# Designs tried in a protein design run: peptides against a protein of PDB entry 6FRK. Part 186

Target 1, 411 residues: chain A of PDB entry 6FRK
Amino acid sequence: NEEVLNAMLKEVCTALLEADVNIKLVKQLRENVKSAIDLEEMASGLNKRKMIQHAVFKELVKLVDPGVKAWTPTKGKQNVIMFVGLQGSGKTTTCSKLAYYYQRKGWKTCLICADTFRAGAFDQLKQNATKARIPFYGSYTEMDPVIIASEGVEKFKNENFEIIIVDTSGRHKQEDSLFEEMLQVANAIQPDNIVYVMDASIGQACEAQAKAFKDKVDVASVIVTKLDGHAKGGGALSAVAATKSPIIFIGTGEHIDDFEPFKTQPFISKLLGMGDIEGLIDKVNELKLDDNEALIEKLKHGQFTLRDMYEQFQNIMKMGPFSQILGMIPGFGTDFMSKGNEQESMARLKKLMTIMDSMNDQELDSTDGAKVFSKQPGRIQRVARGSGVSTRDVQELLTQYTKFAQMVKKM

## One batch from the design tools (peptide; made by RFdiffusion4, then SolubleMPNN)

Design b2_p21_1_s3 (from b2_p21_1, 13 letters changed)
Fold by OpenDDE base, seed 2:
Structure b2_p21_1_s3 (fold): chain B 411 residues (1-411), chain A 21 residues (1-21)
Amino acid sequence: as target 1 above (411 residues)
Amino acid sequence: DELEENLEKLFKLFEKLMKEL
């Protein structure tokens, strides 16, 4: 029994190291899991694999919990949020994503560019802010980030902004001059929250970088970027451990909408390759539960129409990138759709929907839509002409629908 | 649990559909 436990723990530790979890954290986790497992309960015929997975999951949840409550902005107050982090961490993009997130929730949000070091930093922020219709401040002539940050914060406070986000200069290296500049900015603007932005792709360097920021600046929150596809979330655990600060958001891509509140359980589930069933359910629930209950009930009865398929394609399109949705399903590796295949897959879905837009209610609402078309082949030609596709494309859709409806009847 | 299982089944079906397209 102990040999089996040690072998399984070795596999889990290897997978966590392959997920860029810090080697010290993996060793500590192994010890904690080994101490939490009752070997006598393992002798009683319980599924040893499930027990170890549950113990690992529980210890990973503790590693992501800093024991500190996340800062939250207060509605109707001025909330100053200062961003800090290395150049290339996605800091500037993340400022825009956070601003857009709060703006969509009805917060009066603005952006300040206090990055005077990087040529074109203000133009980049201005472009992102303008696309998102977010008010912004910065200078082309002022070189002191303290002056820009102070003037921008004062301006937006006087204009009664609720969320005031300050982007600071990043550096390629941990330089004392950068930390002094960040401290001067922080002292001048007195931020309600300091957010450290970390790139998940830096792997084992996450701990040392996060620690260096925390040792110099009072980091209160972490945002982890580049958690799209292959991004091994193990660096996030290192950031929490080093900063003793909660992860508040994650960046899951390059788009302004590729940004979500951090949830511990879904993140750990995804890190372990268990999928993000809860986040999938939450995203499906955000798409209106009422349509999904009706669908599930129809599926339970083995009923599936072309309209039901169309509505599900609409739901998939609303959930965002199909690669991200598939990466939330247990047993689908993040490798399943390259970015090229995703655009192609979305174009294919949109083509199928365009074909269905040319169908009538009798065709869409038939429990045997394929039979309706097979009995009257003239319908295929009508739909093909209406949607600007070949009769073959319509037949391929009907073939796919038939396969899907047969799978639903077997559920 | 039943909702989760049904959603997982649904998404696996959509995945299969998308692979066959």
Scores: peptide ipSAE 0.018, ipTM 0.410, DockQ to the pose 0.025
Fold by OpenDDE base, seed 5:
Structure b2_p21_1_s3 (fold): chain B 411 residues (1-411), chain A 21 residues (1-21)
Amino acid sequence: as target 1 above (411 residues)
Amino acid sequence: DELEENLEKLFKLFEKLMKEL
């Protein structure tokens, strides 16, 4: 029994190290799990694998919980949120994602660019803010981040903004000059929350980086970015351990909607390769997929129209990035969509929907839509002109639809 | 369980679509 336990713990420890969990945390977890498992209960015929998985799961949940309540903004007050983090951590993008999240929740939200070091930082923030219709402040001429942050915070306080997000300069290296600038900005604006943004893809470096920030600035919250693709997020455990601060949100891609409140249970389930069944259920419930009973029934009858395909593309676009949804299903690995293909795939879906928007009800509702177009080639030319695409693009859509409809008929 | 199975079927369909796109 002890040999079987030690073998299974070795496999779990290997999988956690491959998930970028810090080697010290993996050793500590192994000892904690070994002490928590009753070997007598394992002898009684219980599924030894399930017991070990449950013990590992419980210890990982404790590692993600810093025992500190997450800061939350107060309604009807001015809440100043300062962002800190290395260059390339996704800090600037995450400021825009958080601002958009609060704006969608009905908060009066704004953004301040106090990054004077990076050329084009303000233009990048301005572009992101303008796309999301978020008010922003910054300067092209002022080089002191303290002045910009102070003026921007004062301006938005006077305009009764509830959420005031300040993006700071990021450096490529942990330099004392960066930390001194962060302290000067923090002292000038007196933030209600300091958010450390960390890239999950830095793996074993997460502990040292998170610690260096916590030792210099009063980090109260963590946001982990780039949890898309190969990054299993084990570095997030190191960030919590080093900062003693809760993860409040995760960034799961480059899109403004690729931003979710952190949930401990789903995150640990995904880290262990169990999938995110709870997050899948929540997303399914948010989509009101009760309307999909009619589709599932049609699919069971081998019926699939161009309209049914259009409605499914709408559902995918409402769900957010398809890679995130697939990465919630047990057994779908994070490798399923390469990072570069997601925005391109969403643009392709939107192009296909725009082609279908130029189709008529007879074309959309036909059980053999491809045959309707093949019998009357003038329909392809009409749809191509209406959607501003080539006749080839319409033929490619019809070819894909035909393959799909044939697959549905074989189900 | 039935919802999860149906979603998995739907996603496998879309997977194949996205690979053929």
Scores: peptide ipSAE 0.016, ipTM 0.384, DockQ to the pose 0.025
Fold by OpenDDE base, seed 3:
Structure b2_p21_1_s3 (fold): chain B 411 residues (1-411), chain A 21 residues (1-21)
Amino acid sequence: as target 1 above (411 residues)
Amino acid sequence: DELEENLEKLFKLFEKLMKEL
């Protein structure tokens, strides 16, 4: 029994190390799991694998829980949120994502660019803010980040903004001059929350970086970025351990909507390669797929139209990067769509939708759309001409639709 | 072929989601 436990713990420890979990945390987890498992209960014929997985899961949940309640903004107050982090961490993009998240929730949100070190920082923030219709402040002439941050915070407080996000300078490495600038900005604006932004792809460097920020500034929250890549997010555990601060959000891609509240259980499930069915359900529910009840009922009745397929393609496109959706499914590794294959897959979906945009309601709403086209081949030629594609491309779409409609009829 | 395989996987996912809902 102890040999089997040790072998299974060795496999789990290897998988956690391959997920960029810090070696110290993996060792501690191994000891904690060994102490939590009653070997006598393992003898009683319980599924030893399931018991070990559950013990590992519980210990990982404890590692992402700093025992501190996450800061939340107060409605009707001015909440100043200062962002700190290295260059390339995704800090500036994450400021825009957080601003957009709160704006969509009906918060009066604004952005301040206090990054005077990076050329074009203000232009980048302005571009992102303008696309999202978020009010912004910054300077092309002022070089003191303290002045810009103070003036911007004062301006937006006077205009009764509820969420005031301050982006600061990021450097390539931890430098005393960067930390001094961050302290001066923090002292001037008196932020209600300091958010450390960490790139998940930096792996084992996460602990040392997170600690260096926490030792200099009062980090109260962590945001982890680039969880759409090969980074399995094990560095996030190191950031929580080092900062003693909760992860509040995760960045899951390059789009402004590729941003979600951190959930412990889905994150640990994903880290263990169990998939994130719950996050997929939540992301499907956040899309206000209220129209899905009607689709669900149609699918239960074995009905599937070209319009239903079009609506599903729209939903997939709204869910963001298809690689993330697939990465939420148990047994679909993150490797299944390289970034190149995702853009190509999205372009193919858009092409299929453009073909369907040239169809009429009789063709789209038919319970046997393929039969409508097979009975009147002139429809294929019309749709092909309308969408600027070959008759072959339309036939390929109809062939795919037929396969799906047959799968739905077998459900 | 790759698009067909990805779409078939998507439908199997949708089928699983629909069974969990």
Scores: peptide ipSAE 0.016, ipTM 0.405, DockQ to the pose 0.126
Fold by OpenDDE base, seed 4:
Structure b2_p21_1_s3 (fold): chain B 411 residues (1-411), chain A 21 residues (1-21)
Amino acid sequence: as target 1 above (411 residues)
Amino acid sequence: DELEENLEKLFKLFEKLMKEL
């Protein structure tokens, strides 16, 4: 029993290391899991794998809990939120995402660009803020981030803004001069919250980076970015351990709405490759896919039309990037669609929908759409001409539909 | 549970389609 436990824990520890979980945390987790497992309960013939997975899950949940309540903005007050983090962490994009999140929740929100180090930082913030209709402040001429931050905070306090987000300079390296600048800005504006933005893709460097920021500034919150990529998010545990600060949000893509409140259970489930079933259900419910019951019922009856396929392509497109949907399904790792393959896949879906837009109701609503086209080949030529595609492209669509409809009939 | 299983099956089916695209 102990040998089996040690073998299974070795596999889990390997998977956690491959998920960018820090080696010290993996060792501690292994010891805690061993101490939490009753060897007598394992002897009783219970599913040893499920017990170990549950014990690992429970210990990972503890590792992501810093034991400190997350700071929350107070309604009707001026809440100053300072962002800190390295260049390339997604800090500037995350400022815009957080501002947009609070704006959509009915908060009077604004952005300040105190990044004087990066050429075009203010233009980038201005573009993002203007696109999202978020008020912003910054300078093209002022080089002191303390002046910009102070003037911007004063301006937006006087205008009764409730959420005042300050983006600071990020450097490529942890330099003492960056930390001195961050301290000067923090002392001048006296932020209610300091948010450390971390890129999940930096892997094992997450601990050292997060610690270096926490040792210099009073980080009170963490935001983890780039959880849409190859990063399995294990670096987030390192950030919590080093900062002793809660993760408040995660960035899940490049869009301004690819931003969600941090949920412990879904995150750990995803980290373990168990999927995010809760987040999938939440997304399905947000889409008002009450029509999915009717589809599931049709699928249970082995009925699937070209219209049903079109509606499902619309639903996939409404659910957001297909990589995010796949990454929420159990057993579909985050690696399944590279960002390049996703844009190409979305372009292919749009092309297929454009072909179907040239079909008539008889073709779309037929329970055997492929047979309708096979009986009258002139339909393929009509659809091809109507959609501006080749007859081959229409035949490829019908071949894919036929494969899908055959799979549905086997469900 | 049945809805979740059906959604998982549906998305696996879409994934397989997207790989064949």
Scores: peptide ipSAE 0.015, ipTM 0.407, DockQ to the pose 0.025; fails the geometry check

Design b2_p21_1_s4 (from b2_p21_1, 12 letters changed)
Fold by OpenDDE base, seed 3:
Structure b2_p21_1_s4 (fold): chain B 411 residues (1-411), chain A 21 residues (1-21)
Amino acid sequence: as target 1 above (411 residues)
Amino acid sequence: EKEEENLEKLFKRFLELLEEL
């Protein structure tokens, strides 16, 4: 039993290291999991794998929980949010995403560009803010970030803005000059929240970077970016451990909408390659897909019809940005659903549904729909004519249905 | 639990099929 536990813990530790989880955290997690597992309960014939996975999951949840409640803005007050982070962390893009998130929720939101170091920082912020219709402040002539930040905060306070986001200068390295500038800006504007923005793709460097920021400025929140890439986000655990600050949001792409509140359970599930089962279940539940119980029962019996496939296509179309749904499934890289591919995938789904709209109830409700069409090829020609597609397009749909129905029969 | 794992596998395969379309 202890050998089996050690072997399974070794596999989990390897997977966590491959997910960019810090080696110290992985070692500590291994010891905590080993201490939390009762070997006597493992002897009772319980699924040892599930027990270990649950213990690992529980310890990972503790690693993303700093034990500190996340800061939240107060309605009807002026909330100053200062952003800090290295150049290339996605800080400026994340400022715009956060501003847009609050604006969509009916907050009076604005952006301040206090990045005087990067050429074109203000133009980039201005372009993003203008596209999102977010009020902005900055200077082309003032070189002191303290002056720009102070003037911008004062202006937007006087105009009764509720969310005042300040973007600061980044550097390529942890430089004392950057940290001194950030401290001077923080002291001048007295932010209600300091948000550290980190790139998940920097892997094992996340701990040292996050610690360097926390040691210089009072970081109270973390935002993790580029969780759309190959980065499994293990660096986020390192950032929480180093900053002792909660992750409040994640960036999941380049678009202004590719930004969501951090949820612990979905994030850990994704990190373990378990998928965002909970976020998929939550989205499925938010869609009131309670009618899925009847589908689940049919699927348990190895029954799957063309109508059941049509209903699932309707459900997928209701779930919203299909890129977010695919990003919840383990092994679907976000590269598969660029926003261009989402519209194309939705157009493909609509085309398939249009083909099925030309089918009759006998074809749709048959437990062997492909065999109905194979026995009477004239049905394919009828459906093709009715939907305005080729007989090949109908055959491709039936081929995909057959692959799926065969999988359901193996369940 | 087995039902949720099966639903997840089903959804994964459904989406794999949607990508092949």
Scores: peptide ipSAE 0.025, ipTM 0.487, DockQ to the pose 0.023
Fold by OpenDDE base, seed 5:
Structure b2_p21_1_s4 (fold): chain B 411 residues (1-411), chain A 21 residues (1-21)
Amino acid sequence: as target 1 above (411 residues)
Amino acid sequence: EKEEENLEKLFKRFLELLEEL
């Protein structure tokens, strides 16, 4: 029994190291799991594999929980949020994602670019902010980030903004001047929260980077970026351990919507390759897919229309990126959608929806939509002209619909 | 449980279809 336990723990430890979990944390986890597993309870015929997996899961949940309550903005107050992080961490993109998240929740949000070191930082922030319709502040001429941050915070305080996000210069780890500049900015604007942005793809370097920031600035929150299928996110555990600060959000791609509140259990489930069944259920419930009782009933009866397919495409587009959805389903490996395929897949879905927007109710609501088009080829030409696509694109959509409708009839 | 399993099967089949697109 002890040999079997040691073999299984070795496999789990190998998988965690391959997931970029810090070697010290993996060693500590192995010892904690060994101490938590009663070998006598394993003799009682319980599935030893499930017991070890549960013990590992429980210890990983403890590693992600710093025991500190996450900072939350206060409604009707001016909340100043300062972002800190290395160059290339995705900090500037994450500022825009967080501002957009709060704006969608009905907060009056704004962005300040206090990055004077990087040429084009303000243009990048301005482009992202303008696309999201977020008010922004910055300078093309002022080189002191303290002046820009102070003026921007004062301006947006006077305009009664509720969420004021300040982006700072991202420099290399070894520049003491960066940390002094961040302290000067923090002292001038007195932020309510300091957010450290970390790239998950840096693997074993996560601990040493997160510690270097925490030792110099009062980091109170962590955001982990580049959790887009390739990074298993084990570096996030190292960031929590080093900063003693909660992960509040994760960035899961390049799009402004590729941003979600951090959930501990889903993250650990994904890290272990168990999938995020709970997060899939939560996203399904957030979509009010309770109206899918009618769809599930139709599907149980082998009925599927072009309208039902259109509604499913809308639901997928609301759920966010396909990589997030796939990465939540057990047994879909993180490698299943390469980064390039996601924007292309969403563009394909939007194209298919645009084709269906040119269909009439008789075509959309037919239980045999493909047969309606096959009987009257003039419908394909009408839809192609209406949607600005080729007749071939419409035929490809109808071919895909037919394959799906046949799969539904076999359910 | 059964509804969650049905939703998972539905999503899995829908994703399999999207890969064929």
Scores: peptide ipSAE 0.025, ipTM 0.473, DockQ to the pose 0.025
Fold by OpenDDE base, seed 2:
Structure b2_p21_1_s4 (fold): chain B 411 residues (1-411), chain A 21 residues (1-21)
Amino acid sequence: as target 1 above (411 residues)
Amino acid sequence: EKEEENLEKLFKRFLELLEEL
């Protein structure tokens, strides 16, 4: 029994190391899991695999929890948020994503570019801010980031902004001069929160980098970037351990909307390849599918129409990239949809919707839509002509609909 | 719980069928 436990723990430890979890954390987790598993309960015929997976899950949840409450902005107050991180971490993009997130939630949000080191930093921030309609501040002539940050914060405080985000200079290496500059900016603007932005793709380097920032500036929050399904989320555990600061958001792609609040349970489930069922449900619920109750009721009654299928396709399109949705479903590999397959899948979905746009209400609202078309084959030809597709494409759609409707009847 | 599990099964099956298209 101990040999079997050690073999299973070795497989889990290998998978965590392959997920860029720091070797020290993996060793600690192995010891904690061994201490949490009662070998006597394992003798009683309990599924040893499930018990080990549950123990691993529970210990990973503890590793993501720094035991510190995340800072949250106060409504109707001026909240200054300073961003720090290496060049290429996605810091500037993340400033824009966070600003856009708060703006969409009805916060009066602005951006300050205090990156004087990188040529075109202000132009990049200005472009992102202008696209999102976010007010911004920066200079083309001032070279002192302390002056720019101070003037920008004062300006936006006087204009009663609630969320004031300050982007600072990144460097390619940890340089003492960068840390001194960050400390001078922090001392001048007195931020309510300092956010360390970390690239998940740097893997085993996450601990040393996160520690170097925390040792020099009072990092209170972490944002992990490049969690677009290809990045091994294990570096996030190292950042939490090194900074003793909570992860508050994650960046899940290149788009301004590819940004979400960090949730511990979904993240660990995804890291273990269990899927992010809770995050999928939360995304479905955040879509304010007020019609979900009506759909769930129809599904409970075994009713599913072509209109219900069309509405579900609209919902899937609103959830964003299919790669993100698939990466939330247990048993779909993160590699399942290359960027090419995603555009093709969206084009296929849009083609199906275009076919349904050529259907009438009698066809769309029938609980036996396939039978409506089978009784009057002239309807297939009409829909095919109206949507500019073949009669075969319409028949394939009806075949898929029939498979769905049969599945719903079995639920 | 049961409704969430049913929604998940539905979405999984939706995606499986989108792959077959």
Scores: peptide ipSAE 0.027, ipTM 0.499, DockQ to the pose 0.025
Fold by OpenDDE base, seed 4:
Structure b2_p21_1_s4 (fold): chain B 411 residues (1-411), chain A 21 residues (1-21)
Amino acid sequence: as target 1 above (411 residues)
Amino acid sequence: EKEEENLEKLFKRFLELLEEL
């Protein structure tokens, strides 16, 4: 039993290392899991795999909990949020995402560009802010980030902004000059929250990077970016451990709305390749699929129509990048949809919807849509002509619908 | 719980079917 436990823990430890979890954290987790597993309960014939997975899950949940309550902005107050992080971490994009998030929640939000080091930093921020209709401040001529940050914060305080986000200079390396500049900016503007932005794709470097920032600046929150890529997010555990600060949000793509509040359980489920069922449910609920109850009720009754399938395709298209949806489903890895496969999959969905747009209400609303078409083959030809596709494409759609409807009837 | 698990299986199978297309 101990050999089986050690073999399974070795596989889990390998998978966590491949997910960019720091080797020290993986060792500690292995010891904690071994200590938490009752070997006597493992002897009783319980599903050893499920028990080990649950122990690993529980210990990973503890690793993302710093034991510190996340800072939250106070309504009707001026809240200054300073962003810090390396160049290429997605810091500037994340400032815009956070500003847009609060603006959508009805907060009076603004952006300040205090990045004087990167040529075009202000143009990038201005472009993002203008697209999102977010007020912004910055300079093309002022080179002191302290002056820009101070003037911008003062301006937006006087205009009664509730959320004032300050983007700072990033560097390619941990340089003492960067940390001195960050400290000078922080001292001048007295931020209510300092957000460290981390790229999930930097892997094992996450610990050393996060520690270097925390040792110089009072980081109180973490945002993890690029969780839509090959990065399984294991570096996030290293950032929490090093900063002792909660992850407050995650960046899940390139769009301004590819930004969500951090949830511990969904994140750990995704990290383990268990999928993010809760985040999928939340994203489905946020889409105001008002018909989700009606769909769930139909599914409970084993009913599934071509219209129900069309509505599900619309829902998938509204959920955004198909790669994110797949990465939320258990057993679909984040790598399963390369950006090329995503556009192709969306084009396929759109083609299927175009075929269904040529169907009539009797065909769409039939509880046995495939039988309606099989009884009257002329319907297939009509739909094929109406949608500009082959009769084969319509038959393939009906075959897939039939497989799905049969699965729903077995649920 | 059981409804969420069924929805999960449904979405997973739906996406598998989309990849087979």
Scores: peptide ipSAE 0.025, ipTM 0.488, DockQ to the pose 0.024; fails the geometry check

